Peptides against a protein of PDB entry 4DOW. Designs and how they scored, part 49

Target 1, 157 residues: chain A of PDB entry 4DOW
Amino acid sequence: TFSWVGRPLPNRKQFQQMYREICMKINDGSEIHIKVGQFVLIQGEDNKKPYVAKLIELFQNGAEVPPKKCARVQWFVRFLEIPVSKRHLLGRSPPAQEIFWYDCSDWDNKINVETIIGPVQVVALAPEEVIPVDQKSEETLFVKLSWNKKDFAPLPP

## One batch from the design tools (peptide; aimed at target 1 E114)

Design b2_p30_5_s1 (made by RFdiffusion4, then SolubleMPNN; its pose is not in this set)
Fold by OpenDDE base, seed 4:
Structure b2_p30_5_s1 (fold): chain B 157 residues (1-157), chain A 30 residues (1-30)
Amino acid sequence: as target 1 above (157 residues)
Amino acid sequence: SEEEEEKKLKELEEEKKKEIKKREEELKKL
């Protein structure tokens, strides 16, 4: 279950109440607080790895009936989410921990917070930096490049 | 009631599934 933390932020958007933080209650009864700017795993299909996204905005969407707890996100894509025909453009075999900044505006960036599985650590690296692949970093994802459906490129500024 | 809660949970799960499906369809267009 998800609940808002703190007071709504000052907002001029109709039908939206913005928040800085949301609380996720997990199965053991513990709570995880997730803030704007953090990275999250988002539920995929059962046979697929979770999606990765950065939270840009947390808001309650009052335009929907019933109102929904939503987030706007910056999407990342996993290498295996990239079409097979395009994967060769990377010119290397990435480790499983590598993700790519999705540099496209055409993908819906609104999610229901109920699809959030939990937080995840994402570290930005320079292209020349080596991604550590060990047990200590197995839960950490790394981003070096962007993907714009056409090619890989340096991360956007 | 438990019945109402179950119904709400089911509706939520169905909505989640729809959102996930939509995202999966978008990925297929990449």
Scores: peptide ipSAE 0.271, ipTM 0.775, DockQ to the pose 0.767
OpenDDE base, seeds 1, 2, 3, 5: peptide ipSAE 0.268, 0.269, 0.263, 0.269; ipTM 0.775, 0.775, 0.769, 0.775; seed 5 fails the geometry check

Design b2_p30_5_s2 (made by RFdiffusion4, then SolubleMPNN; its pose is not in this set)
Fold by OpenDDE base, seed 4:
Structure b2_p30_5_s2 (fold): chain B 157 residues (1-157), chain A 30 residues (1-30)
Amino acid sequence: as target 1 above (157 residues)
Amino acid sequence: SEKKAKEEEEKRKKEKEEEIKEREEALKKL
């Protein structure tokens, strides 16, 4: 279950109450607080790795019936989400922990918070930096490049 | 009711499948 933490942020959007933080209650009764600016795993297809996103906004969408707890996100893509015909453009075999900043606006960046699986650590690296592939970093994802459906590029500023 | 809960769950699953499909199509499209 998901609940808002704190009071709504002052905003002028008629049907949106914005928040800084949401609480996710897990099955064991523990609570995870997720804030704007953090990275999260989003439910993907069954038996596939979850999607990765950075939270940009947390908001109650009052324009929907019933009102929905939503987030606006910056999407990332896994290498395996990139079409096979274009994977060669990377010029290397990436480690499983590498993700790419999705540098396109053609995908809806609004999600239901109920699709959030949990937080994840994402570390930005320079292109020349080596991604650590050790057991301690298995839970950490790394981003070095963007993907704009045409080519890989340096991360957006 | 259990029937209603099942119908709502199937609706959510379908909506998620459509979202995933659209994402995959968007990634493939130039």
Scores: peptide ipSAE 0.285, ipTM 0.769, DockQ to the pose 0.238
OpenDDE base, seeds 1, 2, 3, 5: peptide ipSAE 0.269, 0.258, 0.206, 0.284; ipTM 0.776, 0.773, 0.739, 0.778

Design b2_p30_6 (made by RFdiffusion4)
Pose (drawn by RFdiffusion4):
Structure b2_p30_6 (pose): chain A 157 residues (1-157), chain P 30 residues (1-30)
Amino acid sequence: as target 1 above (157 residues)
Amino acid sequence: WEPVPLTEEELKTINETRREELLEENKEKK
């Protein structure tokens, strides 16, 4: 379950209250803070890996009744979310830990915070950097490129 | 972009626990 942490950010959108942070309680019993700018795993279909997204806004949406806690995200896509016909354009076999900045506005970016599984560490690498492959049997995901429905391209600014 | 102030083990445990709960809810809805 989720709760807001502290006061809302200075108001920007009507009927919404924005927060920098959200508190998530687990059945391990502890509390975890997830902040705007951090990344989350978002529950998708039961037979697939979670979606990955960067939190760009956290908000209480008064336009829904009863009101809900929501997030706007920047999507990332997994390699399997890229059309099979386009995968060769990458020119290599990406590791499972590599994901892609999704640079397209066609998919809506608003989610209910209840779809959040939890935070995930996502790291930007230069194209020539190699993914560890280190130890920790890492839960970290790495991003080198964006995908725009047409081609792989550099990470935006 | 902001780093997550949690270890790899903590992330794994947190995410697994939370996902199991969501999958149980999905099963109940079905």

Design b2_p30_6_s1 (made by RFdiffusion4, then SolubleMPNN; from b2_p30_6, 13 letters changed)
Fold by OpenDDE base, seed 4:
Structure b2_p30_6_s1 (fold): chain B 157 residues (1-157), chain A 30 residues (1-30)
Amino acid sequence: as target 1 above (157 residues)
Amino acid sequence: MLPVPLSQEELKRINKINREELLKEKEKKR
């Protein structure tokens, strides 16, 4: 269950009510508060790892019927989501914890918040930095590079 | 029929479709 936290933010967008924070109620009754700017795991295909995204906006989309609790996100992609023919462009075999900043704005980056699994830690590293791969950091994802469907590049500023 | 919320499965499918489109290689613009 997802519910808005706090009052709506000032917004000029018609049919959209923006919020800073949303509350996610988990099966055990505990609550997790997720805010704009945080990273989340998002449900994908059942047989695949969840998607990773940074929350940019939280809003109720009143233009849809029924209204939906939505988020605008910055996507990350996993290495295995990169086309096989282009994976060699990385020049290395990345650890499973590495994700890539999706550096394209060619698609609507909206999700239904009901597909959020929960928060996740994403740490930005310089390309030369080593990704720590251990049991303690297994839950943490790391990003060094962007992917723009053509090539890998340093993270955008 | 009154609009009803989408099922979780349907929401996942939407995410999948959107993801596929997101990652799809676009033909070179002429």
Scores: peptide ipSAE 0.542, ipTM 0.845, DockQ to the pose 0.030
OpenDDE base, seeds 1, 2, 3, 5: peptide ipSAE 0.538, 0.542, 0.541, 0.540; ipTM 0.842, 0.845, 0.844, 0.844

Design b2_p30_6_s2 (made by RFdiffusion4, then SolubleMPNN; from b2_p30_6, 11 letters changed)
Fold by OpenDDE base, seed 4:
Structure b2_p30_6_s2 (fold): chain B 157 residues (1-157), chain A 30 residues (1-30)
Amino acid sequence: as target 1 above (157 residues)
Amino acid sequence: MLPVPLSQEELKRINEINREVLLEEKKKKE
């Protein structure tokens, strides 16, 4: 169950009410507030392999029937989501915690908020920085590079 | 650790999902 937190942000987008924060109610009755700018896990075709995304916008899309609570996201890809034939372009074997900024526009970046599994921690690192491997960072994802379906590159500024 | 405080239930759920994915990726690389 998702509900908007706060009043709509001022905007001129037709049929869209934008918000800064959304409330996600959990099974135990507690609630989690998710804000624009946070990273989340998104349900994929396989719930065991969720997508990683950064929330860019939260909005209610009134153009849809019925209206939907939506988000615009910046997608990230896991290494195993990259075609096998292209993985060698990285030039190294990345840690499992490494994800990549998806620098393509071919993916629909609008999602239904109901597909949000929950928040996840993503930390950006410089390409030369080493991904830490410890208990505290075990559940943290790290991004160093972008992937544009052709090659890996430094993160967009 | 996480961007927002989570309940014990949700934290457990999300962490479990993350661990499973990471373990699978680790195994496939080995």
Scores: peptide ipSAE 0.410, ipTM 0.827, DockQ to the pose 0.142
OpenDDE base, seeds 1, 2, 3, 5: peptide ipSAE 0.331, 0.336, 0.404, 0.398; ipTM 0.781, 0.791, 0.825, 0.820

Design b2_p30_6_s3 (made by RFdiffusion4, then SolubleMPNN; from b2_p30_6, 13 letters changed)
Fold by OpenDDE base, seed 4:
Structure b2_p30_6_s3 (fold): chain B 157 residues (1-157), chain A 30 residues (1-30)
Amino acid sequence: as target 1 above (157 residues)
Amino acid sequence: MLPVPLSQEELKRINEISKKELLEKKKKEK
């Protein structure tokens, strides 16, 4: 289950109550607090790795009936989510930990918070920096480039 | 872009939980 933490943030968006933080109650009974600006794993298709996203906004969408707890996100894509015909454009074989900033607007960036699996650490690196591969960093995802469905590019400012 | 300010220890715990949650969701969808 998900519940808002704190009071709604001041805003003038109709039908939206904005929040800074949400509490995720997980199966073992513990709670995880997730804040705007953090990165999360989003439930994907069956037998596929979850999507990766950065939380941009947390809000209750009163325009829906019934109201939904939602998030606006910046999507990332895994290498295997990129079409096979385009993967060669990277010019290298990326480690499994590498993700790419999705620089397209064709994906709906509003999600229901129920699709959040949990938080994940994402570290931005310069394109020339090496992604570390060790136990300490094994569960960390790294982003060096963006993907705009046409080519890879440096991360947006 | 700034990384999530989590210690490696905290990251390990959180990611372990996340993996479990993912597994449970997959089971429910079967």
Scores: peptide ipSAE 0.025, ipTM 0.496, DockQ to the pose 0.384
OpenDDE base, seeds 1, 2, 3, 5: peptide ipSAE 0.020, 0.018, 0.025, 0.023; ipTM 0.504, 0.501, 0.514, 0.490

Design b2_p30_6_s4 (made by RFdiffusion4, then SolubleMPNN; from b2_p30_6, 15 letters changed)
Fold by OpenDDE base, seed 2:
Order: sequence, then C-alpha cells, then structure tokens
Structure b2_p30_6_s4 (fold): chain B 157 residues (1-157), chain A 30 residues (1-30)
Amino acid sequence: as target 1 above (157 residues)
Amino acid sequence: MLAVPLSQEELKKINKISREELLKKKEKEK
C-alpha cells in the first residue's frame, strides 16, 4: 500500500495535491519512503526487467473518483529496450548497469504509484568515465547518454 | 498487472549485473 508523507505542497494545479514524499508498505510490514528526485523501478512486462524512472512530481489526482496517487517521471531506457536495428549507434556494447535518459515526449510521463516496485540507485557519469564493476556497485545503474529514438547524445542539462 | 513492492534484497537481485559480464569487464581492465 501507498500513503502520503507530510502535508501537501503549495501548487496551482487543479485537482492535484502535490507531495514531496510517499511511503510504501512492503509485504513483511516494513516501510520504504521515496522522495521526489529519487529513482524508482516501474513494473515491466512479464519476463522483462522493470523500467527505470526519476520521480519529478508526486501528486494525488483529485479529478478521479476515487482519487489516485500518481507521479510524473523522467523515463530512462535500458539498452535492451532500444530497437535491435539501432543499438549499433552506440558504437559499443554497454554493461547491463548502463541506462539512457529518454529524450522523447511520446511516452506518457504520468504513472500510478501502484506501478512502483521500489527505489534504485542511479548515478550520472561523463561519457569518458568508467562504470565501476564490483560487488558494491553492481546493483547501481549508470547513465552517460540520452536516447531520442534517433541517436545517442550527451545528457541534457 | 499491478506491481508488487519488493524488498531491498529482491531489488538488488533485479539490478545486479550478470556474473559473466562482471568477469568480462574485469578481464578487460587488466
């Protein structure tokens, strides 16, 4: 289950109450708090790895009955999500840890918080920086480039 | 299908790189 943490933030968006933090209750009874600005895993299709996203906004959508807890996100894409015919544009075989900033507007950036599996660590690196490979970092995702469905490019500011 | 929240341990497993890939990269760095 999901519950808001703290009081709503000031905003002018009709039917939306903005929040900074949400609490996820796990099966074992433990609680995980996720804040705006953190990265999360979003439920993918069967036999597919979860999608990766950065939380931009957390809000309750009061336009729906009953109201729904939602988030606006910046999407990232895994290399295996990129069409096979375009993967060569990277010019290298990336490690599984590497993800790419999705620089397109064709994907809906509004999600239901119920699709969130949990938090994940994402670290931005310069293109020339080496992705560390060790037990401490093997669970961390790294982003160097953006992907706009046409080509790879440096990260947007 | 709605997502089921996972423990930190399960999340780590999901994002963990393959051992094969880890070994290959380590060899390239030597």
Scores: peptide ipSAE 0.372, ipTM 0.773, DockQ to the pose 0.051
OpenDDE base, seeds 1, 3, 4, 5: peptide ipSAE 0.367, 0.297, 0.023, 0.357; ipTM 0.789, 0.753, 0.525, 0.786

Design b2_p30_7_s1 (made by RFdiffusion4, then SolubleMPNN; its pose is not in this set)
Fold by OpenDDE base, seed 4:
Structure b2_p30_7_s1 (fold): chain B 157 residues (1-157), chain A 30 residues (1-30)
Amino acid sequence: as target 1 above (157 residues)
Amino acid sequence: KAEKAAELRGKLGELLKKQAEKAAAAPPIP
């Protein structure tokens, strides 16, 4: 179950009510609050790891019937989501914790909040910084580069 | 899809609980 937290934010978008925070109630009754600007795991395809995204907007889409709780996201990609033929462009074997800023507009960046699995920690690193692979960082994802379907590049500012 | 997500949320919740427990049980590094 998802519910909005707080009052709607001022916006000029017709049929949309924007929010800063959403509450996710999980099966044990506990609640997890997710805010704009945080990172989340999104349900992937069958037998695939969850997608990673940064929440840019949280909004109720009143144009839909019934209204849906939605999010606009910045996508990240896992290395294994990159076509095999292009993986060599990285020039290294990334650790499992590394993700890449998806610098393309071909993916729909609107999602239903129901596809959100939960929050995830994502840390941006400089290219020269080493990604920790210890047990403590197992649940933390790291981003150093962007991927634009053609090549890897430094993170956008 | 939503049902699968709910299942995954449950698993994540369990993981988070375990992590919290581990963190609480971990002795402070001197």
Scores: peptide ipSAE 0.265, ipTM 0.710, DockQ to the pose 0.197
OpenDDE base, seeds 1, 2, 3, 5: peptide ipSAE 0.258, 0.253, 0.250, 0.262; ipTM 0.721, 0.718, 0.720, 0.711

Design b2_p30_7_s2 (made by RFdiffusion4, then SolubleMPNN; its pose is not in this set)
Fold by OpenDDE base, seed 4:
Structure b2_p30_7_s2 (fold): chain B 157 residues (1-157), chain A 30 residues (1-30)
Amino acid sequence: as target 1 above (157 residues)
Amino acid sequence: KAELAAKLRGELGELLKEQAARAAAAPPIP
């Protein structure tokens, strides 16, 4: 189950109540809190790795019937999500932990919170910085570059 | 889809627990 944490934020958007934090209750009864600005794993297609996204907004969409708990996200892409024909443009073989800032607007950036799997740690690195691939960081994802469906580029400001 | 997400949340939860346990058990890297 998903529940809002805290009071709605001031918002001018009609039919939307914005929140800073949401609570997810897991089957074992434990609770996970996720806040705007944090990174999450989003359910992918069957047999595919979860998508990675940064939470930009958390809101209840009152325009829908029934109202739905939603999020606005900034997408990241995994290397394997990049078309095979374009992967060579990276010029290197990235570690599995590397993700890329998706610099395109063609993807719907609104999701249902029910598709959120859980939080994930994402660390931005400079291109020259080494991605640590050790047991401690196995669950941490790293981003150095953006991907705009045409080429890789430095991270946006 | 929602059911799959729930399943994956459970799996992630277990992974996080395992990671935490490992971190607690492992000596600090100098």
Scores: peptide ipSAE 0.289, ipTM 0.728, DockQ to the pose 0.208
OpenDDE base, seeds 1, 2, 3, 5: peptide ipSAE 0.290, 0.251, 0.249, 0.257; ipTM 0.734, 0.721, 0.733, 0.716; seeds 1, 3 fail the geometry check

Design b2_p30_7_s3 (made by RFdiffusion4, then SolubleMPNN; its pose is not in this set)
Fold by OpenDDE base, seed 5:
Structure b2_p30_7_s3 (fold): chain B 157 residues (1-157), chain A 30 residues (1-30)
Amino acid sequence: as target 1 above (157 residues)
Amino acid sequence: KEKLAAELRGKLGELLKKQQELADAAPPIP
C-alpha cells in the first residue's frame, strides 16, 4: 500500500499533483518513507533481479481513470543487462554490487509506484575507488560508470 | 498502464540487447 506524504507541491503540472515523499506500508505493518532523490528497487520480470532506479519525481496522474500514483526515474542497469558482445568493453569483471547509469532516453522512465519493492543504497564512486565486497556492504550497490548502449563512460556530471 | 512500465522496460531492454548483439555479429556491409 502506498500513500502520499505531505501536501502537493505548489507548482503543479496539468492533471498532475506532485509530491516529495511517499509512504510504503509493508506486510508487517511497518512503514517506509521514500523521497525524491532516493534510490529504489523496481519489480522486474518474473525470476529476474529487480531494477535499480533513482526517483526523480513523484506524482499522481489525474489524467488517468482511476488516478495513479507514479514516479519518474533515472534507470540503472545491471551488468547482465549489457549485451554479451559488449561486456568486454568494461575491461574487467565487475562485482555483483556494481550497477551502471543508463545514459539513454529510449526507455520510458515513468513507473507505477506499486512496482517499487523498497529503498536501496547506491553509492557513486570514482573510477579508481575500490568497490567494497565485505558483508557490511553486501546490500549496497555501487556505480562508477554510465552505459549508453554503445560503450561505458564516466558518470555524467 | 503504468503498472506495465517496468515490465515493458524489461522487454524493450531485452529486445534492444538482442538487436545490438545481432548488429555486432552482422557481417560488414560489402
Scores: peptide ipSAE 0.177, ipTM 0.727, DockQ to the pose 0.032
OpenDDE base, seeds 1, 2, 3, 4: peptide ipSAE 0.171, 0.176, 0.173, 0.168; ipTM 0.723, 0.725, 0.722, 0.728; seed 1 fails the geometry check

Design b2_p30_7_s4 (made by RFdiffusion4, then SolubleMPNN; its pose is not in this set)
Fold by OpenDDE base, seed 5:
Structure b2_p30_7_s4 (fold): chain B 157 residues (1-157), chain A 30 residues (1-30)
Amino acid sequence: as target 1 above (157 residues)
Amino acid sequence: MEKKAEELRGKLGELLKKQKERADAAPAIP
């Protein structure tokens, strides 16, 4: 179950109500609040790891019937989501915790909030910084580079 | 998709709950 937290933001678009925060209720009755700007895990393909995204906008789309609770996201990609033929371009074997800023517009950046699994911690690092592999950081994902389907590059400003 | 997402959400929720319990039980570091 998903419900909006707070009142709609003042600068709403036509047929849309925009919000800063959404509440997701899980099976045990507990609630998790997610805000714009946070990172989330999103349901992927069957038997695949979840997608990673940053929430850019939360909105109810009144143009749909019935109205849908939606989000606009910035996508990240896991190394294993990159085609095998292009993985060598990284020049190293990344740890499982590393993700990449997806610098393409070919993916739909609108999602239904019902596909959100939950929040995840994402930390941006400089290329020279080492990704920690201790137990404390096991659940944390790290981003150093972007991927634009052609090559890896420094993170966008 | 909702059913699958809900299942995964439940699993993550359990993990987050355990993490919170561990954090709450940890002694304060000066």
Scores: peptide ipSAE 0.281, ipTM 0.739, DockQ to the pose 0.218
OpenDDE base, seeds 1, 2, 3, 4: peptide ipSAE 0.278, 0.280, 0.278, 0.280; ipTM 0.736, 0.739, 0.738, 0.740

Design b2_p30_8 (made by RFdiffusion4)
Pose (drawn by RFdiffusion4):
Structure b2_p30_8 (pose): chain A 157 residues (1-157), chain P 30 residues (1-30)
Amino acid sequence: as target 1 above (157 residues)
Amino acid sequence: SLEEARKERREFIMKHYKAEVEELVERKKE
């Protein structure tokens, strides 16, 4: 379950209250803070890996009744979310830990916070950097490129 | 462990918030 942490950010949108942070309680009993700018795993279909997204806004949406806790995200896509016909354009076989900045506005970016599984560490690498492949049997995901429905391209600014 | 906590959270979501998952998947299929 989720709760807001502290006061809302200075108001921007009507009927919404924005927060820098959200508190998530697990059945391990503990509390975890997830902040705007951090990444989350978002529950998709039961037979697939979670979606990955960067939190760009956290908000209480008064336009829904009853009101809900929501997040706007920047999507990332997994390699399997890229059309099979387009996968060769990458020119290599990406590891499972590599993901792609999704640079397109076609998919809506608003989610209910209850779809959040939890935080995930996502790391930007230069194209020539290798993915560890280190130890920790890492839960970290790495991003080198964006995908725009057409081609792989550099990470935006 | 972290994997178990993630698994339990996924099961919880599918049990209590499946409709929000389905609505999100539908918007992503558009």

Design b2_p30_8_s1 (made by RFdiffusion4, then SolubleMPNN; from b2_p30_8, 20 letters changed)
Fold by OpenDDE base, seed 2:
Structure b2_p30_8_s1 (fold): chain B 157 residues (1-157), chain A 30 residues (1-30)
Amino acid sequence: as target 1 above (157 residues)
Amino acid sequence: SRKKIEEEMRKEILENHKELVKELLEKLKK
């Protein structure tokens, strides 16, 4: 289950109440707090690895009946999510831990918070920096580049 | 939200499979 943490933030949107933090209660009764600005794993389709996203906004959509707890996200893509015909544009074989900033507006960036699996660590690196693949960093994802469906580029500022 | 890229990938996978089947059939005829 998901519940809001703290008071709603001031906003001008008619049917949206914005928040900074949400609490996710998992099966064992423990609680995980997720804040705006953090990275999360989003439930993918069957037999697919979870999607990766950065939380931009947390809000309750009051226009829906019943109201839904939602988030607006910045999407990332895994290398295996990139079409095979375009993977060569990277010019290298990336490690499994590398993800890419999705620099397109064609995707819906609104999600239901119920699709959030949990938090994940994402570290931005310079292109020349080596991605560590030891046991300590196995759960950490790394981003060096953006992907805009046409080519890879440096990360947006 | 991610349907477009997934659809593109599915199409490519399907095309690759079709080509593979054709190649296998050609080998069987020889």
Scores: peptide ipSAE 0.050, ipTM 0.546, DockQ to the pose 0.024
OpenDDE base, seeds 1, 3, 4, 5: peptide ipSAE 0.050, 0.044, 0.047, 0.048; ipTM 0.547, 0.547, 0.548, 0.542; seed 5 fails the geometry check

Design b2_p30_8_s2 (made by RFdiffusion4, then SolubleMPNN; from b2_p30_8, 21 letters changed; failed a check: too like the target's own chain)
Amino acid sequence: SRKKIEEEIRKEILENHKEDVKKLIEKLKK

Design b2_p30_8_s3 (made by RFdiffusion4, then SolubleMPNN; from b2_p30_8, 14 letters changed)
Fold by OpenDDE base, seed 2:
Parts: sequence; structure tokens; C-alpha cells
Structure b2_p30_8_s3 (fold): chain B 157 residues (1-157), chain A 30 residues (1-30)
Amino acid sequence: as target 1 above (157 residues)
Amino acid sequence: SREKIEKERREEILKNHKELVKELVEKRKK
């Protein structure tokens, strides 16, 4: 169960109410609050790992019947999601925790909030920074580069 | 070798991540 937290934000978009925060109800009765700017895991296809995304907007789409709770996201891509023929362009074997900023517009960045599995920690690193491998960091994903379907590049500003 | 050890470590991290995701999915109520 998903519910909005707080008042809707002023916006110029027709048929949309924007929010800063959404509440996800958990089976044990507890609640997880997710805010714009945080990172989430999104349900993938069958037998595929969840997608990783940064929440850019949270909004209710009133143009649909019934209205739907939606999010606009910035996608990230896992190394194994990159075509095999282009993985060599990285020039190294990345840790399992490394993801890449997806710098393309071909993916729909609108999702239903119901596809959100839960929050995840994503940390941006400089190229020279080492990705830690310990129990505390095992749940954390790290990003150093972007991927635009052609090559890897420094993270966008 | 170092490559094998590093590969195994990455696989372990991936395994742990999968388990975490599984737990989140199981706990989630839509």
C-alpha cells in the first residue's frame, strides 16, 4: 500500500499533483517513507535483477482513470545489463556493487510507484576512490561513470 | 589467483544483494 505524505506541491502541470514523499506500508505494519532525491529498487522483468533509479518526481496522475500514483526517475544500469559486446569498453571488471548513470532518453522515465521494491543506498565516487567491500557496504551501490549506449563517460554534473 | 579471488568476492556481494532484495519483496505490502 502506497500513500502520499504531506501536502501537494505547487506545480504547473495539468492533472498532476506533486509530492515530496510517499509512504510504503510493509507487511509487519511498519512504514517506509521514500522521498524525492532518494534511490530505489524497481521490480524488473521475470528472472531479472531489480532496476536501480533515483526519484526525480512523485506525482499523482489525474489524467488517468482511476488516478495513479507515479514517479519520474533517473535510471541507472547494472554492468550485466550492458550488451556483452560493449562491456570491454570499461577496461576493467567492476565490482558487483557498481552501477552506471544511464545517459539516454530512449527509456521511459515514468513508473508506477507500485513497482518500487524499496529504498537502496547509492553513493557517487570519484574515479580514484575505492569501492569498499565489507558487510556494511555490501548493501550499498556505487556509481562512478555514465553509460550512453555507446561508451562510458564521467558522471554528469 | 587474484582474479579468481576477486571474482568470488564479487559473486558473494551479488548473492548478498539478491538476498536483501528478496527480503524487501517479501516484506512489502502493496
Scores: peptide ipSAE 0.033, ipTM 0.513, DockQ to the pose 0.039
OpenDDE base, seeds 1, 3, 4, 5: peptide ipSAE 0.024, 0.032, 0.027, 0.030; ipTM 0.531, 0.531, 0.573, 0.555; seeds 4, 5 fail the geometry check

Design b2_p30_8_s4 (made by RFdiffusion4, then SolubleMPNN; from b2_p30_8, 22 letters changed)
Fold by OpenDDE base, seed 2:
Structure b2_p30_8_s4 (fold): chain B 157 residues (1-157), chain A 30 residues (1-30)
Amino acid sequence: as target 1 above (157 residues)
Amino acid sequence: SREEIFEEQRKEILENYSDLVKKFEAERAK
């Protein structure tokens, strides 16, 4: 289950109450708090690995009946999710831990918070920095570049 | 080939990643 943490933030959007933090309850009774600006795993389709996203906004959508707890996200894409015909544009073989900032607007960036699986660590690196592939880093994802369906580019500012 | 080796390594890492996801899913309360 999901519940809001703290008071609503001031906003000008109709039918929306914005929040900075949400609480995800775990089976053992413990709670995981996720804040705007953090990275999360989002449930994928059948036989698909979860999506990776950065939380931009947390809000309750009062325009729906009943109201829904939602999030606006910045999507990332994994290398293996990029079409095979385009992968050569990277010019190298990336580690599996590398993801790319999705620099397109064709994907809906609004999600239901119920699709959040949990938090994940994402680290931004400079091009010259090496992505570590060891036991300690296997659960960490790394981003160096953006992908806009046409080519790879430096990360947006 | 080099690419085949890299793909194998990627697969291994992704499998470990999937295990982490499964852990979160199993522990998550509805």
Scores: peptide ipSAE 0.023, ipTM 0.466, DockQ to the pose 0.039
OpenDDE base, seeds 1, 3, 4, 5: peptide ipSAE 0.025, 0.060, 0.021, 0.022; ipTM 0.512, 0.574, 0.496, 0.503; seeds 1, 3, 4 fail the geometry check

